# Peptides against a protein of PDB entry 5TUV: the designs that were tried, part 38

Target 1, 107 residues: chain A of PDB entry 5TUV
Amino acid sequence: KEVIDRLRYLKAEIEDLELKERELDQQKLWLQQSIKNVMDDSINNRFSYVTHEDICNCFNGDTLLAIQAPSGTQLEVPIPEMGQNGQKKYQINLKSHSGPIHVLLIN
Target 2, 107 residues: chain B of PDB entry 5TUV
Amino acid sequence: AQECQNLEVERQRRLERIKQKQSQLQELILQQIAFKNLVQRNRHAEQQASRPPPPNSVIHLPFIIVNTSKKTVIDCSISNDKFEYLFNFDNTFEIHDDIEVLKRMGM

## One batch from the design tools (peptide; aimed at target 1 M39 T73, target 2 P62)

Design b2_p20_7 (made by RFdiffusion4)
Pose (drawn by RFdiffusion4):
Structure b2_p20_7 (pose): chain A 104 residues (1-83, 87-107), chain B 106 residues (1-49, 51-107), chain P 20 residues (1-20)
Amino acid sequence: KEVIDRLRYLKAEIEDLELKERELDQQKLWLQQSIKNVMDDSINNRFSYVTHEDICNCFNGDTLLAIQAPSGTQLEVPIPEMGQKKYQINLKSHSGPIHVLLIN
Amino acid sequence: AQECQNLEVERQRRLERIKQKQSQLQELILQQIAFKNLVQRNRHAEQQARPPPPNSVIHLPFIIVNTSKKTVIDCSISNDKFEYLFNFDNTFEIHDDIEVLKRMGM
Amino acid sequence: HSFIYNIEGAERDGHSFHVK
């Protein structure tokens, strides 16, 4: 039949596709690990910052609010319902205080 | 028959997912070279100059909140711990450290 | 070295969120 070896063919490709994903899952997991190791060198953390000019060059006009918090800080944004509509940001930081810079 | 329809849908799914994974994989690489160059760029600027800590500097990780000039922004802290509440009377946008690093080149 | 996002009702484009 046309269908029964449309199966055997498809069932012979997905394992190549399955192993390709396993490989891509391993490459991503120790690429992320190598990224974590670089951003926590004490020398590299010393220069891991951006200036006002950089922010202004990438955001034309308006009011800009820069919010800095430790890693793992969770940010929750609810739906713009009505109660006046509500536009709000719920910020939860367990590892430390947050720093807010008003960009001009 | 339906074992044929199930695997063709599953095949495309695996394909569409394996493709997106290869995309985030190079974006993660781009994230590292952008971070390395950003660090190298700041070291070079410090040899021609040190900027003070609370001003003119934003440490990673961070977010950028963009809204209109006529928008009022309120900051509330309550009795509950480890909580921050920001209110806007109008719409806003949130951008990440990764995107700003891209917008500035590397 | 990242934030955790839990956002509803916004249009998402990669690393940006447009709340309308």

Design b2_p20_7_s1 (made by RFdiffusion4, then SolubleMPNN; from b2_p20_7 with H1G E8K R12V D13K H18F)
Fold by OpenDDE base, seed 1:
Structure b2_p20_7_s1 (fold): chain B 107 residues (1-107), chain C 107 residues (1-107), chain A 20 residues (1-20)
Amino acid sequence: as target 1 above (107 residues)
Amino acid sequence: as target 2 above (107 residues)
Amino acid sequence: GSFIYNIKGAEVKGHSFFVK
């Protein structure tokens, strides 16, 4: 029956897609670990920085803050809410567990 | 048949997930390449200058960039150990990951 | 990214967050 043949084909294809998805998941894990290893290398870490000029070239016209923090630092931004005076409150909360946070005003 | 239609929907869903995962992998590869290019750039620059940049003149990874209007008032409260930061803004702002910066830099 | 994000009420585009 045509329907039976179509079902068999679809099931076989889905099985192949499942295998492909698992392959991609493993590749992602490997690549993520590779990136960590590269960034944690002592030589690479020494030169893993950008300059004020780099930042200024990427953005224009506004106030720019650069916030450097250890890997794993928690960054929280609550939903803006109306304050008592009728002004919306915009916030950034940072919490590090492994080292100090450093803030630079770019412009 | 209904079962055939259900499997076709599932097949399409899986195909879209696979496409997304492939795109994510490609982005991770580009991130690693961008980082390596950044390291090489900085190594070369320091060799030419025969010295490292001043400590407060560069931004070490990982970092974020906060972009807001020049008229935005920014208040910051810091813990004694600089492990916690609270930023208050009186207007909207943008947060850009270091990955975005490296992309804009053309790394 | 290396930060652990918990951002609410922001528009996400790539590796950027727009808080409005």
Scores: peptide ipSAE 0.669, ipTM 0.909, DockQ to the pose 0.880
OpenDDE base, seeds 2, 3, 4, 5: peptide ipSAE 0.665, 0.652, 0.653, 0.660; ipTM 0.908, 0.908, 0.909, 0.911

Design b2_p20_7_s2 (made by RFdiffusion4, then SolubleMPNN; from b2_p20_7 with H1G E8K R12I H18F)
Fold by OpenDDE base, seed 3:
Structure b2_p20_7_s2 (fold): chain B 107 residues (1-107), chain C 107 residues (1-107), chain A 20 residues (1-20)
Amino acid sequence: as target 1 above (107 residues)
Amino acid sequence: as target 2 above (107 residues)
Amino acid sequence: GSFIYNIKGAEIDGHSFFVK
């Protein structure tokens, strides 16, 4: 019947989609590893920086903080909650495990 | 009919996930290209200048940019080893990662 | 390399703010 045929078709298509999704997942893993290898290369790492001008060209009008930290540094932005004084708390928590964090005021 | 409907929903769900994953892969490719372009730019610039940039004139990857109003009061607490930072803002802020910066730079 | 972000979302200034 039409319903049975539709069911069979849908199941077959879903199976194909599962294969496609797994393929994409694998490609992502390989690409991520490639990026890591490129960024970890000593020569590339030496030149992996932006200038103050670069940042200023990307943003304007506000206070800009540049926070440089080692890979793997944990960044946490708690959900703003009402503080004890009735003011919402806007907060950033940073925790590095492999090196110091550096902060620069851009403007 | 109900089973068909359920499979149709699942099919659509998988299609959307695949689309998202394809987009994510494209973004990763662009990130890798942007990074390579950044490295190339900096290598060329240093070759032309015959010197590396001053240490405090550049921001090494990885980094984040915090953007907030000029009127925002920022309080920062730093651990002795500079491995932990706590930023308190009296108003909202935006966070932009280095990937977004590279995009804005046109890398 | 990259930071390890805590995946969190919050309403800030009427907009959804996510860190991931």
Scores: peptide ipSAE 0.130, ipTM 0.861, DockQ to the pose 0.331
OpenDDE base, seeds 1, 2, 4, 5: peptide ipSAE 0.099, 0.107, 0.091, 0.153; ipTM 0.864, 0.860, 0.863, 0.866; seeds 1, 2, 4, 5 fail the geometry check

Design b2_p20_7_s3 (made by RFdiffusion4, then SolubleMPNN; from b2_p20_7, 6 letters changed)
Fold by OpenDDE base, seed 2:
Structure b2_p20_7_s3 (fold): chain B 107 residues (1-107), chain C 107 residues (1-107), chain A 20 residues (1-20)
Amino acid sequence: as target 1 above (107 residues)
Amino acid sequence: as target 2 above (107 residues)
Amino acid sequence: PSFIYNIKGAKIDGHSFFVE
């Protein structure tokens, strides 16, 4: 009897949790679309930038490259492998299909 | 009894997923707020200056920041149309996306 | 995400990738 009651309780709770999870999934999709719409707005797009100073304030003491590329650009970082001289090679591969990539040396 | 235990495990798993999804949703909300704050900041700054910033002085979204030691040698191969980039580093590096930068900026 | 990431052999910390 106690086990049966526990089973009923658990099943009911799981059903509620399923509904909650689906709600969160839909909210995520809605918010993602909202963010996209906000960023694609012509006025917002015009002002969607950071400055060199902004970047320098976030990072100190290193070489900083800023890479601007269109949405959907493929960024690949392969597993470091040994090079010809026995040195590990560290790489970034970028491939854009919709526009040019722009690189800035910050410092 | 075994069914009860299985359902308890399932309940706990669902609770954890919901918690994670709630956290992810909050992060998306913060991202949208950060972007809106960025746009507002830039609009205000340009209004005060009565002109847009120089074109090469800003980094438009979306972008990534590559951070590496000042001693790191960086080689870059670029396609003619600038759609493909290959970066070679002789040492390790870090990549930060624009979302992380906006967070560090306090947006 | 804006970029389509294919990161291998790296430690991921949030939105940052650390190549080791």
Scores: peptide ipSAE 0.519, ipTM 0.896, DockQ to the pose 0.877
OpenDDE base, seeds 1, 3, 4, 5: peptide ipSAE 0.059, 0.083, 0.088, 0.106; ipTM 0.865, 0.863, 0.868, 0.866; seeds 1, 3, 4 fail the geometry check

Design b2_p20_7_s4 (made by RFdiffusion4, then SolubleMPNN; from b2_p20_7, 7 letters changed)
Fold by OpenDDE base, seed 5:
Structure b2_p20_7_s4 (fold): chain B 107 residues (1-107), chain C 107 residues (1-107), chain A 20 residues (1-20)
Amino acid sequence: as target 1 above (107 residues)
Amino acid sequence: as target 2 above (107 residues)
Amino acid sequence: PSFIYNIKGAKKDGHSWFVE
């Protein structure tokens, strides 16, 4: 019957989709590794920077901080909560394991 | 049949995940292209200037940009370890990844 | 990858976070 045929079709399609999804997962891993390799290249790494002008052109009107840190640095932002003084707390916690953190005031 | 409906729902769920993963892959490709364009720009610029930029005039990847009001008070503390930083803000702020910056730069 | 993010209370838009 039509229902039986539809069931067979759907099961076969789902199986194909599973294969496609796994393929995409592998491609993602490959591409991520490719990007890492490109960024870790000695020449590319030497020129892997932006200027103050670049940042200023991307943003306007406010205070801009640039925070450079080694890859793998942990960045944590807690849910803003009221502090003991009645002021809402806005925080950034940074933990680096492999090198210093550099902070630049852009404007 | 209920089984047919269940499989159709499953199929649609998988199709949506695949679509999302395809989009993510495309974004990664664009990120890699943007990075390569950045490197090329900087190489050309330094060739024209016949010197590298001053150390404190550039921000090396990886980095984040923190954007907040010019009225926001920002405090920075280094505690527990020289690699651990705590930023305190008295108001809201935005965090932008280096990827976002490269996008805004048109790389 | 670059940073390891643990941002809980922010609105995320692509590669940007808005802490409100």
Scores: peptide ipSAE 0.766, ipTM 0.918, DockQ to the pose 0.891
OpenDDE base, seeds 1, 2, 3, 4: peptide ipSAE 0.756, 0.751, 0.756, 0.760; ipTM 0.915, 0.914, 0.915, 0.917

Design b2_p20_8 (made by RFdiffusion4)
Pose (drawn by RFdiffusion4):
Order: sequence, then C-alpha cells, then structure tokens
Structure b2_p20_8 (pose): chain A 104 residues (1-83, 87-107), chain B 106 residues (1-49, 51-107), chain P 20 residues (1-20)
Amino acid sequence: KEVIDRLRYLKAEIEDLELKERELDQQKLWLQQSIKNVMDDSINNRFSYVTHEDICNCFNGDTLLAIQAPSGTQLEVPIPEMGQKKYQINLKSHSGPIHVLLIN
Amino acid sequence: AQECQNLEVERQRRLERIKQKQSQLQELILQQIAFKNLVQRNRHAEQQARPPPPNSVIHLPFIIVNTSKKTVIDCSISNDKFEYLFNFDNTFEIHDDIEVLKRMGM
Amino acid sequence: TPTFVNSDELEEVFHKTLSL
C-alpha cells in the first residue's frame, strides 16, 4: 500500500530528527552555561553597562524608563482590562533593590 | 491510516521546532559576542576618560520602558515585600538588554 | 521568550524573568 510505507519512511526520518533535537538540546544547555560563566567574571561585570547616548540612539523621542534589577527578577504584566483601562507592571525582586533611571 | 496523519503532523512539528531551536542557538551566540564587544568597548572608553555610578550608566540586566511624553508614570511600593507596582494611564512598550545591544551594533 | 512586549496587544497575563 501507498500508506504503509509512507509510514516506514516517515518512521525512518523522525529518529534523525529526534537525535538532531537531542544534539540541539545539549548544545543550547552548555551554550547557556558558557554565557553564565562570562557575565560573572568580576572583570566582565565591571564593564557590563550601557550609557544614556546608547539608549537615545536606539529609541527616538518620547519618555524612556530604564529599570535595573538583579537576575531572576520576575516581571508580570496583566491584561489591559477596564475598572479606565489599567496599564501596569508588577515587579518582584527577591535578591535585591531595583534601580530606575529616567532617560532624557 | 490515522497513524499516518498523526506522524505527518508530528513530523512538521518536530521540524518547525528544531528550526526555531537552531535560530535561538545562533542568537545566543550573537548574545555573547555582543556582550564581549560591549565590554571591550567600555574598557577602551575608560582609557580615554571613569563615569559615575548612578548616572550615565545602566548595568545589566535591565529593561527599557517606552511610553508617550504625555503619559504619567506612577511608582508604588506596598506593605508586601519584594513587590514593585508601576502604573501608566496609557500604553507602553518594554524592551530588553539583548535588543538594545543589537540595535547599537554589538 | 520575546524581547519586545506591547501592552496594547496583550490577551493573556504576561510573565517574564530577567536573566543573563
């Protein structure tokens, strides 16, 4: 039949696809780990910053609010319901205080 | 028969997913070289100049919140701990550290 | 996780975690 070996063929490709994903899952997990090791060198943390000019060049006009918080800080944005509509940001930081810079 | 329809749908799924994974994989690489160059760029600027801490500098990780000039922004802290509430009377946009690093080149 | 979020286009509660 046309269908029974449309199976054997498809069932012979997905393992290549399955192993490819396993490989891609391993590559991603220790690429992320290598990224975590670089951003926590003490020397590299010293220069991991951006200036006002950089932000202004990438955001034309308007009011800009820069919010800085430690890693793992959770940001929660509810739906714009009505109660006047509500546009709000819920910020939860357990590892430390947040720093807010008003960009001009 | 339906064991044929199930695997064709599953195949495309695996394909569409494996493709997106290869995309975020190179984005992660781009994230590291952009971070390395950003660090190298700041070191070179400090040899021609040190900028003060609370001003003119934003440390990673961070977010950029963009809204209209006529938009009022309120900041509220309550009795509950580890909570921050920002209110806007109008729409806004949130951008990440990764995107700003891309917009500036590397 | 998306890097850009527009509040006008939200249909569900959005959750995001800052990371390195």

Design b2_p20_8_s1 (made by RFdiffusion4, then SolubleMPNN; from b2_p20_8, 12 letters changed)
Fold by OpenDDE base, seed 3:
Structure b2_p20_8_s1 (fold): chain B 107 residues (1-107), chain C 107 residues (1-107), chain A 20 residues (1-20)
Amino acid sequence: as target 1 above (107 residues)
Amino acid sequence: as target 2 above (107 residues)
Amino acid sequence: MPTKIDSSKLTETFKYTLTK
């Protein structure tokens, strides 16, 4: 009887969780669209930038590359694999489909 | 019973997903706020300066920041149209997206 | 979803799409 009651309780809870998860999924979708709309606004777009100072204030002691690219640009970082020389390869692949990529050396 | 155990596992899995989704939703909200604050900051700054910042002094969204040791050798191969970039590093690096940068900036 | 990536700690190819 206890097992049966537990099963019934669990099933009911799972059903509630399913509803909650769907609700969150919908909220995420709506929020994502909202963010997109805000960022795509012409005025907001004009002022959607950071300065070199901003970046420098966030990082210390490293060489910093700032890579600006169009929305939709794809970035890939392969698992470091052994190269022909026996050393691990560390690389970044970037592919843009809508415009050029711009790279700035900050530090 | 085995069925009870299975449902408990499923329940826990769903709870974790919901928790993750709630966290992601909160992060999206913060991202939107950060972006709005960035826009406001820049707009105000340009109003005070009565001019936009120099083109090479700012990094427009979206962007990523790559940081690595100052000793790291970086090689870059660029396609003719600058749509494709291949970066090779002789050592490890870190990548930070614009969202993280805005967070670090306190936006 | 990660905003910080360490190349030395990747267990799979990291794929990211810049979003504006």
Scores: peptide ipSAE 0.477, ipTM 0.894, DockQ to the pose 0.896
OpenDDE base, seeds 1, 2, 4, 5: peptide ipSAE 0.464, 0.457, 0.461, 0.461; ipTM 0.895, 0.891, 0.894, 0.892; seeds 2, 4 fail the geometry check

Design b2_p20_8_s2 (made by RFdiffusion4, then SolubleMPNN; from b2_p20_8, 12 letters changed)
Fold by OpenDDE base, seed 5:
Structure b2_p20_8_s2 (fold): chain B 107 residues (1-107), chain C 107 residues (1-107), chain A 20 residues (1-20)
Amino acid sequence: as target 1 above (107 residues)
Amino acid sequence: as target 2 above (107 residues)
Amino acid sequence: QPKIIDSSKLTETFKYTLSK
């Protein structure tokens, strides 16, 4: 009887949690769409940039590459593996589907 | 009972997912705010300067920042279709997305 | 999907899509 009561309680709680999770999922979807709409606005899009100074203020002492690419560009970083000469390979793979990729050396 | 244990595990799993989703929502909200602040800043700056920034002086969203040691040798290869880029590094690197950059900028 | 990636700490191939 105690087990049965516990089961009923847990099932009810899980149901409530499921509702909460769905609510969060919907909120996420809405917010993501809102962000897209804001960024796609012509005026906002015109001013959606950072400067070299902005980047320099965020980082110091290193070589910095700024890679600008169209939305949807895919980035892949494989696990570093040993090359033929025994040197580890560190790589970034980028694939754009809609436009050019722009690379800028910063700092 | 085994069923009770299974439900308790599921409950905990759902609670963790909910927590993660709540955090993700907060991040999205901050992203939208940061973007709006960025746009406002840039609009104001251009108004004060009475001109847009030079074309190659800004980095348009979306972008990523790659930082590595000044000693790191970087090679870039472009595929035949010109949509695929391969960056080779002889040492480790870090990647930062535009969202993180905006955070560091205090947007 | 982490916002900051360290190539030295990867345990699996990292995939990321640039998006607005």
Scores: peptide ipSAE 0.506, ipTM 0.898, DockQ to the pose 0.905
OpenDDE base, seeds 1, 2, 3, 4: peptide ipSAE 0.502, 0.488, 0.511, 0.495; ipTM 0.900, 0.896, 0.900, 0.898; seeds 3, 4 fail the geometry check

Design b2_p20_8_s3 (made by RFdiffusion4, then SolubleMPNN; from b2_p20_8, 13 letters changed)
Fold by OpenDDE base, seed 4:
Structure b2_p20_8_s3 (fold): chain B 107 residues (1-107), chain C 107 residues (1-107), chain A 20 residues (1-20)
Amino acid sequence: as target 1 above (107 residues)
Amino acid sequence: as target 2 above (107 residues)
Amino acid sequence: QPKIIKSSELTETYKYTLTK
């Protein structure tokens, strides 16, 4: 019957898709580890930076803050809330656990 | 019939997840390429200059860029150890991660 | 994780971890 055949087809396809998804998950994990290894390389780490010019070329006419922090630093941006003065509060919270945070003003 | 419909929904669900994961994988590949290009650029630049850039002239990865209007007032509270930062803005801002910056740089 | 965060468009507290 057509229904039975369709069921068999769909089940087989779903099984194939499941395998494909797991393959992609493994590839993602491998690539993430590869990126980490590349970035942790002593030579690559030494040259893993951008310049003020680089940043200025990416943005126009704004105040720019460059915030460099150790890997694992946590960033939180709360929902803007109304302050006591009737002005919304726009905030960024940063917390590092492994080293100091460095901030540069880019002009 | 109902079972067929359920499996068809599941099939479509898995196809969408696979598509998303494929896109994410492609992004990771591009990230790795961008990083390698950045390192190569900086190595070449330092070779030409015969010296590393001044410490405060570059932003080391990982970093974020905060951009806001030039009229925005920014207040920053810093812990003594510089492990915790609180930024207050009187207007809206945008945050860009280093990956997005590298993309804008054409890396 | 979004690469661009706009403070004006947040519907919940956004959390991000810097990664290397």
Scores: peptide ipSAE 0.519, ipTM 0.899, DockQ to the pose 0.898
OpenDDE base, seeds 1, 2, 3, 5: peptide ipSAE 0.518, 0.499, 0.524, 0.516; ipTM 0.899, 0.895, 0.899, 0.897; seeds 1, 2, 3, 5 fail the geometry check

Design b2_p20_8_s4 (made by RFdiffusion4, then SolubleMPNN; from b2_p20_8, 14 letters changed)
Fold by OpenDDE base, seed 3:
Structure b2_p20_8_s4 (fold): chain B 107 residues (1-107), chain C 107 residues (1-107), chain A 20 residues (1-20)
Amino acid sequence: as target 1 above (107 residues)
Amino acid sequence: as target 2 above (107 residues)
Amino acid sequence: QPKIIDSSKLTETYKYTLTK
């Protein structure tokens, strides 16, 4: 029967897709670890920076803040809410646990 | 028939999920490549200059870029240890991570 | 999963952890 054949085909395909998804999950984990290893390398770490020129070339016409912070620093951007004066508040909260945060004004 | 339809929906859902994961994996690959290219660029540049860049002239990873209008008033509250920052903006802003910057740099 | 964050388009509190 056509329906039975279709069901069998679909089930087999879904099984293959499940395997593919698991493969991708493993690849992601592997790659994430690889990236971490590369970035944690002492030599790479020394040269892991961009210049003011680099930033300026990526953005124009606005005020730019470059915020450098240790890995693990937490950033929070709350939903803008109305302040006491009736204006929306736009905020960024940063919390570092391992070192100071450094802010640069880029123009 | 209904079972067949249900499986087809499931198949499509899984296909889309796999597609998303494949895209994410590709982004990770590009991130790794970009970082390696950045390191190579900087190593070469420092070799040519025979010295590292001034500390305040570069932005070390990890970092974020905050982009806002030139007219935006920014207020910043900093903890004594500089581990905690609170930024207040009177207007909207955009945040770009270092990965996005590297992409824009063409790394 | 890097993305551009626009403060004007947030539907929930955005949380991000800087990663080296």
Scores: peptide ipSAE 0.491, ipTM 0.897, DockQ to the pose 0.851; fails the geometry check
OpenDDE base, seeds 1, 2, 4, 5: peptide ipSAE 0.474, 0.473, 0.465, 0.478; ipTM 0.897, 0.893, 0.895, 0.895; seeds 1, 2, 4, 5 fail the geometry check

## One batch from the design tools (peptide; aimed at target 1 I67)

Design b2_p21_1 (made by RFdiffusion4)
Pose (drawn by RFdiffusion4):
Structure b2_p21_1 (pose): chain A 104 residues (1-83, 87-107), chain B 106 residues (1-49, 51-107), chain P 21 residues (1-21)
Amino acid sequence: KEVIDRLRYLKAEIEDLELKERELDQQKLWLQQSIKNVMDDSINNRFSYVTHEDICNCFNGDTLLAIQAPSGTQLEVPIPEMGQKKYQINLKSHSGPIHVLLIN
Amino acid sequence: AQECQNLEVERQRRLERIKQKQSQLQELILQQIAFKNLVQRNRHAEQQARPPPPNSVIHLPFIIVNTSKKTVIDCSISNDKFEYLFNFDNTFEIHDDIEVLKRMGM
Amino acid sequence: EEPKVFIKDYNPLGFIYKKIE
């Protein structure tokens, strides 16, 4: 039949696709780990910053609010319902205080 | 028969997912070289100059909140701990540290 | 209009975004 070896063929490709994903899952997990190791060198943390000019060059006009918080800080944004509509940002920081810079 | 329709849908799924994973994989690589160059760029600027801490500097990680000039922004802290509430009377946009690093080049 | 959010989910040392529904 045309269908029964449309199966054997498809069932012979997915394992290549399955192993490819396993490989891609391993590559991503220790690429993320190598990223973590770089951003927590004490020397590298010292220069892991951006200036006002950089932000202004990438955001034309308007009011800009820069919010800095430690890693793992959670940011929750509810739906713009009505109650006047509500546009709000719920920030939760357990590892430390947050720093807010008003960009001009 | 429906064991044929199930695997063809599953195949495309795996394909569409494996493709997106290869995309975020190179984006992660781009994230590292952009971070390395950003660090190298700041070290070179400090040899021609040190900028003060609370001003003119934003440490990673961070977010950029963009809204209209006529938009009023309120900041509220309550009795509950580890909680921050920002209110806007109008729409806004949130951008990440990764995107701004891309917009600046590297 | 809904707010636009461009926070990356693949960032290990980034903010964790959650949509409240």

Design b2_p21_1_s1 (made by RFdiffusion4, then SolubleMPNN; from b2_p21_1, 6 letters changed)
Fold by OpenDDE base, seed 2:
Structure b2_p21_1_s1 (fold): chain B 107 residues (1-107), chain C 107 residues (1-107), chain A 21 residues (1-21)
Amino acid sequence: as target 1 above (107 residues)
Amino acid sequence: as target 2 above (107 residues)
Amino acid sequence: EEPIVHIKPYWPLGFKYIKIE
């Protein structure tokens, strides 16, 4: 009956969607690898930077810190909790595994 | 039937995931284009200047930007090898990655 | 899957301190 036909139709469509999703997953992996290859290229890497002016043009007049770290550096931001001094603690934890971290004060 | 309804829900769930993955792929493509444009810009600029920029005048990728009030007190503790950083803020802050910066730059 | 993870910090001793105002 109609219910059985609908079930078969839906199952077939879901199967097609599964294929599409897997295709997209593979495309993502390939694209990510492509980006990595482009960025790791010696020439591209040499020119992979922004200027202080670039940063200032992107943000308003607050304090801006630029933190440059090697790829794969771990960035942790704990949930703000009340400290012993009675105020919330706002923290950034950085852990690099492949090289030093550099910090620049932009403004 | 209940089974039909369950499959319809599943179908819709998969459709939404596919849509999200398609959007993510588009973002990755844009990131790659933006990076290539950045490289071209910097390469051309250095050719015109006949020299590379001073090492401390630029921020190399990958990086993050931390934005906070000018009134915010920032304390930073670093390891001797500069592989570990702890930032303490007495107020809230925002973090922006290099991808967002490139977007704001119009790359 | 986002790069920012919320965890409690743990740190070794012997850090240098820099104050930015």
Scores: peptide ipSAE 0.031, ipTM 0.855, DockQ to the pose 0.048
OpenDDE base, seeds 1, 3, 4, 5: peptide ipSAE 0.031, 0.030, 0.027, 0.030; ipTM 0.856, 0.857, 0.852, 0.856

Design b2_p21_1_s2 (made by RFdiffusion4, then SolubleMPNN; from b2_p21_1, 9 letters changed)
Fold by OpenDDE base, seed 4:
Structure b2_p21_1_s2 (fold): chain B 107 residues (1-107), chain C 107 residues (1-107), chain A 21 residues (1-21)
Amino acid sequence: as target 1 above (107 residues)
Amino acid sequence: as target 2 above (107 residues)
Amino acid sequence: EKPKIHIKEYWPLGFKYIEIK
């Protein structure tokens, strides 16, 4: 009896959780679209930038590169592997499909 | 008994997924707020300055920041249309996206 | 030593992060 009751409870709870999960999925889609709309707005797009000062305040020292690319640009960082000369390869691969990529040296 | 255990495992898995999705939603909300705050800041700053910032002084979203040692040698291969970039580093580097930058800026 | 990467899973109008570990 206890096992049967537990099974019924679990099945009912799982059903409720499934509904909740679907609700969250829908909310995510809505929010993603909302963010897209906000960023695509002409006024917001005009002011969607950071300054060199902003970047310098966020990071200290070293070499800072800013890479600006269009939405949808693919960013790949391969796992470092040994190169032909025995040196590990540290790479960044960028591929844009909608516009040019710009690189700025901050410091 | 085994059926009950299987359902309990499934229940727990669903609960964890729901928690993760809730966290992701909260993060997206914060991202949207940060972006709106950025836009507001920039609008106000340009109004106070009575001019837009110099074109090469700002970094438009979306972007990434690459941080590496000053001693790191960076080689970059660029496609003819500037749609593809291949960076090679002789040492380790850090990548930070625009979301993290906005967080560090306190947006 | 591996590069340090700080990325977010999703930014609607941002980069598409692929196969990075």
Scores: peptide ipSAE 0.036, ipTM 0.862, DockQ to the pose 0.762
OpenDDE base, seeds 1, 2, 3, 5: peptide ipSAE 0.029, 0.029, 0.031, 0.031; ipTM 0.858, 0.854, 0.858, 0.858

